# Peptides against a protein of PDB entry 1IK9, part 54

Target 1, 211 residues: chain A of PDB entry 1IK9
Amino acid sequence: MERKISRIHLVSEPSITHFLQVSWEKTLESGFVITLTDGHSAWTGTVSESEISQEADDMAMEKGKYVGELRKALLSGAGPADVYTFNFSKESCYFFFEKNLKDVSFRLGSFNLEKVENPAEVIRELICYCLDTIAENQAKNEHLQKENERLLRDWNDVQGRFEKCVSAKEALETDLYKRFILVLNEKKTKIRSLHNKLLNAAQEREKDIKQ
Target 2, 207 residues: chain A of PDB entry 1IK9 as posed
Amino acid sequence: MERKISRIHLVSEPSITHFLQVSWEKTLESGFVITLTDGHSAWTGTVSESEISQEADDMAMEKGKYVGELRKALLSADVYTFNFSKESAYFFFEKNLKDVSFRLGSFNLEKVENPAEVIRELIAYALDTIAENQAKNEHLQKENERLLRDWNDVQGRFEKAVSAKEALETDLYKRFILVLNEKKTKIRSLHNKLLNAAQEREKDIKQ
Target 3, 195 residues: chain B of PDB entry 1IK9 as posed
Amino acid sequence: MERKISRIHLVSEPSITHFLQVSWEKTLESGFVITLTDGHSAWTGTVSESEISQEADDMAMEKGKYVGELRKALLSVYTFNFSKESAYFFFEKNLKDVSFRLGSFNLEKVENPAEVIRELIAYALDTIAENQAKNEHLQKENERLLRDWNDVQGRFEKAVSAKEALETDLYKRFILVLNEKKTKIRSLHNKLLNA

## One batch from the design tools (peptide; aimed at target 1 Y177, target 1 (a further copy) K187)

Design b2_p21_1_s3 (made by RFdiffusion4, then SolubleMPNN; from b2_p21_1, 9 letters changed)
Fold by OpenDDE base, seed 2:
Structure b2_p21_1_s3 (fold): chain B 211 residues (1-211), chain C 211 residues (1-211), chain A 21 residues (1-21)
Amino acid sequence: as target 1 above (211 residues)
Amino acid sequence: as target 1 above (211 residues)
Amino acid sequence: MVEEEEKEFKEMEEELNNALE
């Protein structure tokens, strides 16, 4: 089961933050449970897949698009843009919400809720879920932090090795060239010496022929 | 102001999860506000620095150690080890907690609380704080995840460059040696050719002298 | 003279071979 809790403001009680819990299995399209609380009272209703389909049909909206709008309204919480208006009558237990567009507002959905007999239990369970979610998220954050620290160390290590490899490559090239220049110079000197000896021998022979 | 909410079980109501909120400025040693709720009623008390000091003195415990024990008891929540037992009387509004050691239990602290007139407001504010904490932790989690993915990419990139650098170093060494061997062989061939010419010239001269 | 030059040549070849090993 998936769950989302959000803050909402009711048109009837704009000064009192309400909490809207939605619980569903896999997809909101398959139905959901909605719970509303003000921290003292709670109200709950179940919305079936058939009701969602009927509301989509009544709105002449494609079902996937309608469920997408339900998801935005019911799961996003108090989004900064008052795009959704929530209404609830404690007398009738009728909950409805509207989508507010620039030029038009329309009812997006409505639910009949029932007053919970033991609101304290619902509130405690809601707080428990929040605390569990905090603990899970904290554990995940600590894990990710440790992994980031590990990856940063590993990056620094390979970066340092890479820099050393670059330097070693340049040093190797320089060293090899120096060594080879020395050897080549020795060979050039020997070739020059041999040429001089050959020239001298040829000159001596030419002198011997000329007597 | 710092805040921590934890679940506790009262000895008097072990089947009903209670929530303990502690709020403080910078350090618990400077005093704190404690709030207890069962999701229907709430009770609050303020503990001063002087009361903390007095309780430490009454226990003959070093103040820093005592505050350390308070921190464990009041901020850790339902730790798996029933090391701390919480007691509250709704009639007297007296809250006390004990540390349970293997061979001894002792009262760690006690507070007089007052029943909150508007528990719904306290509960709503507590839920709001939980939801805000969830949102903050989720945002931090997403940030850390993105940083983790970035660091992993950066690591892979430098690792790939490092491997290429190693291969390039080996290839450079091999190529330089091959080139130098070729040049040296050319020089050896030239030296050998010059030696042969010198030998021939010397042999011809020796023939001319014998002739 | 020729034998000395052959010896010097061989020594130089050996030095070159040793520098390449």
Scores: peptide ipSAE 0.026, ipTM 0.820, DockQ to the pose 0.095
OpenDDE base, seeds 1, 3, 4, 5: peptide ipSAE 0.026, 0.019, 0.020, 0.021; ipTM 0.820, 0.819, 0.820, 0.819; seeds 1, 4 fail the geometry check

Design b2_p21_1_s4 (made by RFdiffusion4, then SolubleMPNN; from b2_p21_1, 10 letters changed)
Fold by OpenDDE base, seed 3:
Structure b2_p21_1_s4 (fold): chain B 211 residues (1-211), chain C 211 residues (1-211), chain A 21 residues (1-21)
Amino acid sequence: as target 1 above (211 residues)
Amino acid sequence: as target 1 above (211 residues)
Amino acid sequence: MVEEEEKEFKEMEEKLNKALE
């Protein structure tokens, strides 16, 4: 089951931070459990897929768009722009929230909640979930840190091998050319020596013809 | 200020998860604030550096070793081995904890707590701290993930350049040797041709002398 | 014949030396 806890401010109690917990299976569209707490009392309600569909129809909104707005309102908490206002009556246990755009405010949704008999248990479970999430996120952070350190070492090793390969290529080219020039010069010297011997043999033959 | 929240089980209420919050400045040795809650009531106490020193002396333990044991007991929560047992009396507001080794149990420390008048405020602040910590850890995780993706790309790029450099080095060596062999063969052919001309000139001279 | 072979040798040497420079 997926869960999100957000801080909200109620219009009726703006000085007291409330916590809104939403729990769902796979998709918010399939329904969810909503829990509200002020750290002393808790209220819970279950919203079915049929109720979500009915609220979308009542708003004349496409269901996927409506669920997208529910997700933004209920899972983001009080975003930096007071786009969503939350209202709750402790007397009626009626929770409703509005979307406030520049020129238009409209009710986005409403839920009947029930007062929890043992709010301390709900609060303890909520804190446990937060602590478990912190521990899981810390373990992920430690894993990612070790992976970063590994990747950095591997990068440095390959970079060093690459630089050595570049230098070795340049050195190979220079060495091969030097060796080539040495062997060519030996062959040139032999060719010159053979030409001089041919010239001498020709001059001796001209002398032998002249007696 | 540094803070740690841990789950503990009290010997008096083993079925109810309690939360132990410890808050300190820089080092636990300088003193700390301890808060206990069951999600309904809260109790708080302040422990000074002098009290920590006195408890270390009363235990005949070196102060650094004692603070190390305090840190393990108070900041780790109920570790998997029930090494630490926590006791609290709601009547006396007396909190004490014991270290249980195989053959020896001993009191590690004790604190007088005071019942908080507004426990809901303490609980709300505790939940706020948990939510802030989750948000900070998520931001760190997202940053580390992006860094991992960058390092992996950079590694793949250098690895590909390295492989190209290795192949280019082998190709260069092969090409240079092929060119070298071609030029050497031309010089060998010239040397052979000049030797044949010298042999012919010598044979003609021997014919001219016999002639 | 000798002059042409020396010229080809010199041209090859100059090409090799220029490739080393």
Scores: peptide ipSAE 0.020, ipTM 0.820, DockQ to the pose 0.056
OpenDDE base, seeds 1, 2, 4, 5: peptide ipSAE 0.020, 0.018, 0.019, 0.018; ipTM 0.822, 0.820, 0.822, 0.821; seeds 1, 4, 5 fail the geometry check

Design b2_p21_2_s1 (made by RFdiffusion4, then SolubleMPNN; its pose is not in this set)
Fold by OpenDDE base, seed 4:
Structure b2_p21_2_s1 (fold): chain B 211 residues (1-211), chain C 211 residues (1-211), chain A 21 residues (1-21)
Amino acid sequence: as target 1 above (211 residues)
Amino acid sequence: as target 1 above (211 residues)
Amino acid sequence: SSLELQKIQKEAQELANEPVL
């Protein structure tokens, strides 16, 4: 089961933050349970897949697009753009919400809710879920932080090995060139010496032929 | 201001989860505000630095050690070892908690609370704080996740550069050795050829002298 | 003999003119 709690403001009670809880299984399209509370009273309604389909048809909206708007309205809370307006009558237990576009507001959905007999239990369970979610998110944060610190160490280790490899490559190249130049110059000197000896021997032989 | 909400069980109402909120500035030692709620009623008390000091003295406990026990009792919630037991009288508004050791339970602290006139406001504000904490922790999780993904990419990039540097070092060494061996072998062949020419010239001169 | 001597002299001069590496 998935669950999302949002703070909302009702048009009828704009000074009192309400909490909208939506709970669903796998997809919001399959239906959901909606719970509204002011911290004293609570109201709950079940919305079926058939009601979601009917509301989409009544809206003349494609079902996937309609469910996408439900997800933004009911799960995101009042986003910073006040694109969604929430209304609730405590007398009729009728909840409805509107999408506000630039020149047109339209009803996006409506639900009949039932007043919860023991609102304190719903409120306690809602607070428990918030505390559990905080604990889970904190444990995840601590895990990700330790993993970041590990990855940073591993990066520094590879970087240091890479820099040593670059320096070792340059040192190897320099050493090889120096050694080879020395050996080549020695061989060139031997070739020059042998040519001079051969020239001298040929000049002596030419003198011996001339008595 | 720092704040911590914990779930607790009262000895008088073990079937009903209560919420213990503690709020303080910088250090718990400087005093705190304690709020207790069952999701319907709320009770609040202010605990001063002088009361904390007096409770430490009455306990014959060093203040820093006493504040350390207060932090475990009031901020950690009921840890899995039930080391702390919570008691509250709704009639007297008297809250006290005990530390349970193997053979000895002792009162760790006690507070007079006052019943909140509008508990719904305290409950709404408590839920708001939980939702804000969830949002902050989620944003931190998303940031740490993106940073982990960045560090992993950076590690892979340096690792790939390191492997290329190793391969390029081996290739350079192999190429330099091949080139230098070719040049050295050419110079050795010239030296051998010149030595053979010089030996032949010396042998011919020795024949001419015997002749 | 004279042509061989000239060839050896030319090879020696080419080797003398090779730059030191």
Scores: peptide ipSAE 0.032, ipTM 0.819, DockQ to the pose 0.495
OpenDDE base, seeds 1, 2, 3, 5: peptide ipSAE 0.028, 0.029, 0.029, 0.028; ipTM 0.820, 0.820, 0.819, 0.819

Design b2_p21_2_s2 (made by RFdiffusion4, then SolubleMPNN; its pose is not in this set)
Fold by OpenDDE base, seed 4:
Structure b2_p21_2_s2 (fold): chain B 211 residues (1-211), chain C 211 residues (1-211), chain A 21 residues (1-21)
Amino acid sequence: as target 1 above (211 residues)
Amino acid sequence: as target 1 above (211 residues)
Amino acid sequence: AKKELEEIKKEAAELEAEPVL
């Protein structure tokens, strides 16, 4: 089961933060349970897949697009753009929400809720879920932090090996060139010496032929 | 201001999860505000630095050690070892907690609380704080996740550059050796040719002298 | 003999003209 709690403001009670809880299995399209609370009273309703399909048809909206709007309205909370307006009557237990576009507001959905007999239990369970989510997120943060520190060490180790490899390549190239120049110059000196010996021998032979 | 919410079980109401909120500035030693709720009623008390010092003295405990025990009792929640037992009287508004050691339980601290007139506001604010903490922790998780993905890419890039540097070093060494061997063999062939010419010239001169 | 001496002189001159590496 997936669950999301959002803070919302009701048009009827704009000074009192309400909490909207939505719980669903796998997809919001398959239906959901909606819970509303003011921290004293709670109201719950079950929304079926058939009701979601009917609301999409009544809206003349494609079901996937409608469910996408439900997800933004009910799971994102009141996003900073106040694109969604929430209304609730405590007398009728009727909850409805509107999408506000620049020149047109339209009802996106409506639900009949039932007043919870023991709201304190719903509120306690909601706080427990928040505390569990905080603990899970903290454990994940600590894990990701340790992994970041590991990856940074591993990066520094490879970087240091890379720099040593570059320096070792340049040193090898320089050493090879120096050694080869020395050997080539030695061979060149031997060739010069042998040419001079051969020239001298030929000059002596030319003298011996001339008695 | 720092704040921690914990779930606790009261000895008087073990079937009902209570929430213990502690709020303090910089250090728990400077005093704190304690709030208890069952999701319907709330009770609040202020604990001063002087009361903490007096409780430490009455306990015959060093203040830093006592504050360390307060931090474990009040901020950690009921840890899995049930080392701390919580008691509250709704009639007297008296809250006390005990440290349970193997053979000895002792009172660690006690506070007079006051019943909150509007518990719904305290509960709403507590839920708001939980939701804010969830959002902050989620944003931190997303940041750490993106940083992990960055560090992993950077590691792969340096590793790939390192492997290319190793291969380029081996290729350079092989190419330099091949080129130098060719030049050295050419010079060695010239030296051998010149030595043979010089040997032949010497042998011809020795024939001319015998002649 | 003269032609061989001229070839040796030419090879020696080419070897002196090669720059030191």
Scores: peptide ipSAE 0.031, ipTM 0.821, DockQ to the pose 0.517
OpenDDE base, seeds 1, 2, 3, 5: peptide ipSAE 0.030, 0.026, 0.027, 0.028; ipTM 0.822, 0.821, 0.820, 0.821; seed 1 fails the geometry check

Design b2_p21_2_s3 (made by RFdiffusion4, then SolubleMPNN; its pose is not in this set)
Fold by OpenDDE base, seed 3:
Structure b2_p21_2_s3 (fold): chain B 211 residues (1-211), chain C 211 residues (1-211), chain A 21 residues (1-21)
Amino acid sequence: as target 1 above (211 residues)
Amino acid sequence: as target 1 above (211 residues)
Amino acid sequence: AEEELKKIEEEAKKLEEEPVL
């Protein structure tokens, strides 16, 4: 089961933060359980897939679009732009919410809730879920931090090897060229010396023929 | 101000999860505010640095060691090993906790709490803090994930450059040696040819002298 | 003899002008 807790403000009680919990299986489209609390009282209702489909049909809205609006309203809370207005009557246990656009405000959904007899148990379970979520997220953060530190060490090791490889390539090229030039110059000097010996031998032979 | 919320079980109410909030400035040693709730009622007390020092002295314990035990008891909750036992009287508002060792159990600390008149406000604020902590931890997780993905890309880029540098170094060395051997062999062949020409010239001169 | 001497001098000059690698 997936769960999301959000802060909301009720139009009837704008100074009192309420908490809206939505619980569902895989998709919000398959139905959900909604729980509302003010930290003293709690109210719960179940919304079926058939009720979601009926509300989409009554609104003349495509089901996927309607579920997308439910997801924005119920799982994000009232975002900083007050696009969604929440209303609840403690007397009738009737919960409804509106989408406020620039030129049009309309009721997006309505649910009958039931007052929970033991709200303290629901509140304790809600706090337990928050604490479990904190612990799981902290463990993920510690894991990601250790992986980040590993990746940074591995990057620095490869970077240092790369810089050494570049320097070693340049040094090798320079050393090989120097060695090759030395050996080639020795061979050129030997060839020049042998040519001079041949020239002298030819000049001596021309002198011996002229007698 | 730093804050930690923990789940605890009271010896008087072992079936009901309680929540222990501790709030402090920089260090627990400078004093703290303790809040206890069962999701219906709340109790709060302030513990000063002087009370912490006095309790350490009364226990004949070094202050840093005592604060270390307070940190383990109050900020970790009852860890899975039931090393700390929590007690609270709703009638007297007296909270105390014990450390249970194999051979010795002793009172680690005791605090007088005051019953909160509006527990719903304290509970709402506690839930708000949990939701804020979840949002902050999620933002940290998303940041660390993006950083890990960056570091992995940067590592793959440097690794690919390093492998290309190694291959280019080996190819350069091989090419330079091949070129050097070719030119060296040409110069060796020219030296051999010039030596043979000198030997022939000397043999012809010896024939002309005998003639 | 003069033509052979001239050929040896031209080969010697080419060897001096050969670039170092």
Scores: peptide ipSAE 0.028, ipTM 0.817, DockQ to the pose 0.557
OpenDDE base, seeds 1, 2, 4, 5: peptide ipSAE 0.025, 0.026, 0.025, 0.025; ipTM 0.818, 0.818, 0.818, 0.818; seed 5 fails the geometry check

Design b2_p21_2_s4 (made by RFdiffusion4, then SolubleMPNN; its pose is not in this set)
Fold by OpenDDE base, seed 2:
Structure b2_p21_2_s4 (fold): chain B 211 residues (1-211), chain C 211 residues (1-211), chain A 21 residues (1-21)
Amino acid sequence: as target 1 above (211 residues)
Amino acid sequence: as target 1 above (211 residues)
Amino acid sequence: AEEELKKIEEEAKELEEEPVL
């Protein structure tokens, strides 16, 4: 089961933060349970896949688009854009929400809720879920932090090896050229010496022919 | 202000999860506020630095050690080791907790609490803090995940450059040696040719002298 | 003999002009 808790403001009680819990299996399209609380009372309602399909049809909205709008309204909380207005009557237990566009507001959905007999249990369970989620997220955060520190060390190690490899390549090239020049110059000196000997021998022979 | 919420079990109500909120400035030693709730009622108490100092003295405990034990009891929640037992009387509003060692239990601290007149406000604020903490931890988690993915890419890029540098160093060394061998062999061939010319000239001169 | 001497002188000159690698 997936679960999301968000804070909402009711049109009837804008000074009192309410909490909207949504619980579902795999997708919101398959149906969901909503729970509303003010920290004292709680109300719960179940919405079936058939009700979601019927509401999408009544709105003449494509089902995937409708479920996408439900997901934005019910799972994102009151984002800074106040695009969604929430209404609840404690007397009728009727919950409805509207999408407010610039020039058009329309009812996006409505639910009949039932007052929970033991709201303290629902509130305790909601706080437990929040604390569990905090603990899980902290554990993931600590893991990712340790992995980041590891990857940073591994990166620095490879970077340092790479820089050493570059320097070693340049040093090798320089050393090989220096050694080659020395050997080549030795061979050039030997060739020059042999040419001089050959020239002297030819000059002596030319002198011997000229008596 | 720093804040921690933990779940606890009261000896008087072991079937009902209670929540212990602790709020402090910089250190627990400077004093703190505790809030206890069962999701319906709430109780709050303030503990001063002087009370903490007095309790440490009464226990004949070093203050830093005592604050360390308070931190474990009040901030870690009921860890799996049940080392801390919590007691609360709703009638007297007296809260106390014991540290249970293998052969010794001792009272670690006690607080007089006051019943909150508007528990729903305290509960709503507690839930808000949990939701804010979840959102902050999620944002940190998403940031660390993106950094982890970046560091992994950067590591793979440097690793691939390092491997190319190693291969390029080996290829350079091999190519330089091959080129050097070719030039040296050419110079050796010129030396051999000049030696043969010199030998022939010497042999001809020796023939001319015998002639 | 003079042509061989000239050829040796040219080969010697080419060896002097060979750049040091």
Scores: peptide ipSAE 0.028, ipTM 0.819, DockQ to the pose 0.578
OpenDDE base, seeds 1, 3, 4, 5: peptide ipSAE 0.020, 0.022, 0.026, 0.021; ipTM 0.819, 0.819, 0.819, 0.819; seed 5 fails the geometry check

Design b2_p21_3_s1 (made by RFdiffusion4, then SolubleMPNN; its pose is not in this set)
Fold by OpenDDE base, seed 5:
Structure b2_p21_3_s1 (fold): chain B 211 residues (1-211), chain C 211 residues (1-211), chain A 21 residues (1-21)
Amino acid sequence: as target 1 above (211 residues)
Amino acid sequence: as target 1 above (211 residues)
Amino acid sequence: SKEEKLKEQEEKEEEEREEQE
């Protein structure tokens, strides 16, 4: 079961924050349970898949689009943008909500709720769910933080190895060239010495021919 | 202001989850506000720094150790280990809690609470705080997740550069040695050729003398 | 000659050093 709790303001009680809980299985389209509370009273209703389909048809809206609007209205939390207006009559237990556009407001949906006999149990369960969600999110945060610290260490270690590899490559190139130049210079000196010995031997032969 | 909400079980009402809210400024030692609720009623009390000091003295406990025990009892959430037992009388509004050790149970603290006239406001504010905490923790989780993904990419990029650097170092070494061997072999061949020319010149001179 | 053998030995010792470095 998936659940979302949001704060809403009712047009009838704008000074009192209400909480809208929506609970569903896999998809909101398959139906949901809606619970409204003011922290003293609670009201609950079940909305079936058939009711959702009927409301989509009555609105002449494609079902997927309608469910998308329901998701925005009921699950997003009422952000400061008064795009969705919520109404509830405590006398009739009738809940309805409207989408407000620039030039058009329209009813998005309506539900009959039932007053819960023991609202304290609903409120306790709601608080329990909030506390469990906080604990889960804290555990995820601690895990992600430790993982980030690990990844940062691992990055620094590889970066340090990379810098050492670059420096070692440059040092190797420099050392190999130095060694090679030394050996080449020795061989060049030996070649020059042998050439001079050949020239001297040729000059001595030319002297011996000239008596 | 810091706040912690925990679930507790009262010895008097073991079937009903209660919520213990503790609110304080900077440190629990400087005093705190305690609120108890069952989702229908609420009770609140203010505990001063002087009361905490007096209870520590009455217990013959060092204040820092006492505050450490208060923190474990009141802020840890009652984990499944019944190390702390909570008691509340709705008639007297007297709240007390005990620490249970293997061989000794002792009263850790006691507070007089006052019944809140409008418990719904306290409950609404508590739910608001839970929802705000969930939203903050979700935002932190999303941020940490994105940072984790960034760090992993950065690690892979450096690792790939490091592997290329290692391979480039080995390739450089191999290429330099091959080039050096070629040039050295040319010089060795030239030295051998010059030596053979010197030997031939010496042999011709020895023939001319015998002649 | 003795001199040729000495030079061949010096070249061999130089080759052995160049193989060990």
Scores: peptide ipSAE 0.012, ipTM 0.814, DockQ to the pose 0.002
OpenDDE base, seeds 1, 2, 3, 4: peptide ipSAE 0.008, 0.008, 0.009, 0.008; ipTM 0.815, 0.814, 0.813, 0.814; seeds 1, 2, 3, 4 fail the geometry check

Design b2_p21_3_s2 (made by RFdiffusion4, then SolubleMPNN; its pose is not in this set)
Fold by OpenDDE base, seed 3:
Structure b2_p21_3_s2 (fold): chain B 211 residues (1-211), chain C 211 residues (1-211), chain A 21 residues (1-21)
Amino acid sequence: as target 1 above (211 residues)
Amino acid sequence: as target 1 above (211 residues)
Amino acid sequence: SKKEKLEEQEKKEEEEEEELE
């Protein structure tokens, strides 16, 4: 089961923060439970997949688009631009919300809620869920922080090895050329010495022929 | 101001989860505000730095050690081993807690709480703080996740460059040796050819003398 | 002569040595 709690303002009670809890299985389209509380009273309603389909049809909206608008309205809270207006009557237990655009406002959905007999249980469970969510998110943060510290160390190690490899490649090339030049110069000197010996032998033979 | 909310069980009401909120400035030693709620009623008390010092003296405990025990008791909730027992009388508004060790149980602290007139405001503010904390922790998680993904990409890039550098170093060494061997073999062949010319010249001179 | 062929070969070897520096 998935859950989202959002802070909302009711048009009828704009000075009192209300909390809108939505809970569902896998997808919001399959139906959901909606709970409203002011920290003293609570109201709950169940919305079926058939009611969601009927509301989409009544609005002449494609079901996936309608569910997308429900998800934005009910799970984001009042976005910073007051795009969604929430209304609730404590007398009728009727909850409805409107989407406000520049040129048009329209009712996006409506639900009948029932007053909860023991609102303290609902509020305690809501606070428990918040505390559990905080603990889970803290554990994830600590894990990600430790992983980031590991990855940074591993990056610095491989970077340092890479720089050493580059320098060692340049040093290898320089050393091999120096060693080769030395051996090549020894061979050149030996070739020159052998040529001089051939010239001397040819000059001695030319002297021996001239007697 | 720092704040911690913990879930606790009262000895008098073990079936009803209570929430213990502690709020303080910089250090718990400088005093704190304690709030208890069951999701219907709330009770609040203020504990001064002087009361903390007096309670440490009455217990014959070093103040830093006492504050360390207060921090464990009041900010961790009931640890998994029920090391701390919480008691509250709704009639007297007296809150006290005990530390339970294997061989000794002792009262660690006690506070007078006052019943809040409007508990719904306290509960709403508590839920607001939980929701704000969830949002802040989610934003931190998303940031750390993006940084983790960046560091992993950067590590893979540098690792791939390092492996290419190692292979390029081995290839360079092999290529340089092949080129050098070719040039050295040419010089060795020339030295051998010059030695053969010298031997032939010496043999011809020895024939000319016998002739 | 054998001398001229050796001097020509020595000169060719010096030119090949200058191309390798």
Scores: peptide ipSAE 0.014, ipTM 0.812, DockQ to the pose 0.002
OpenDDE base, seeds 1, 2, 4, 5: peptide ipSAE 0.015, 0.013, 0.015, 0.013; ipTM 0.814, 0.814, 0.814, 0.813; seeds 1, 4 fail the geometry check

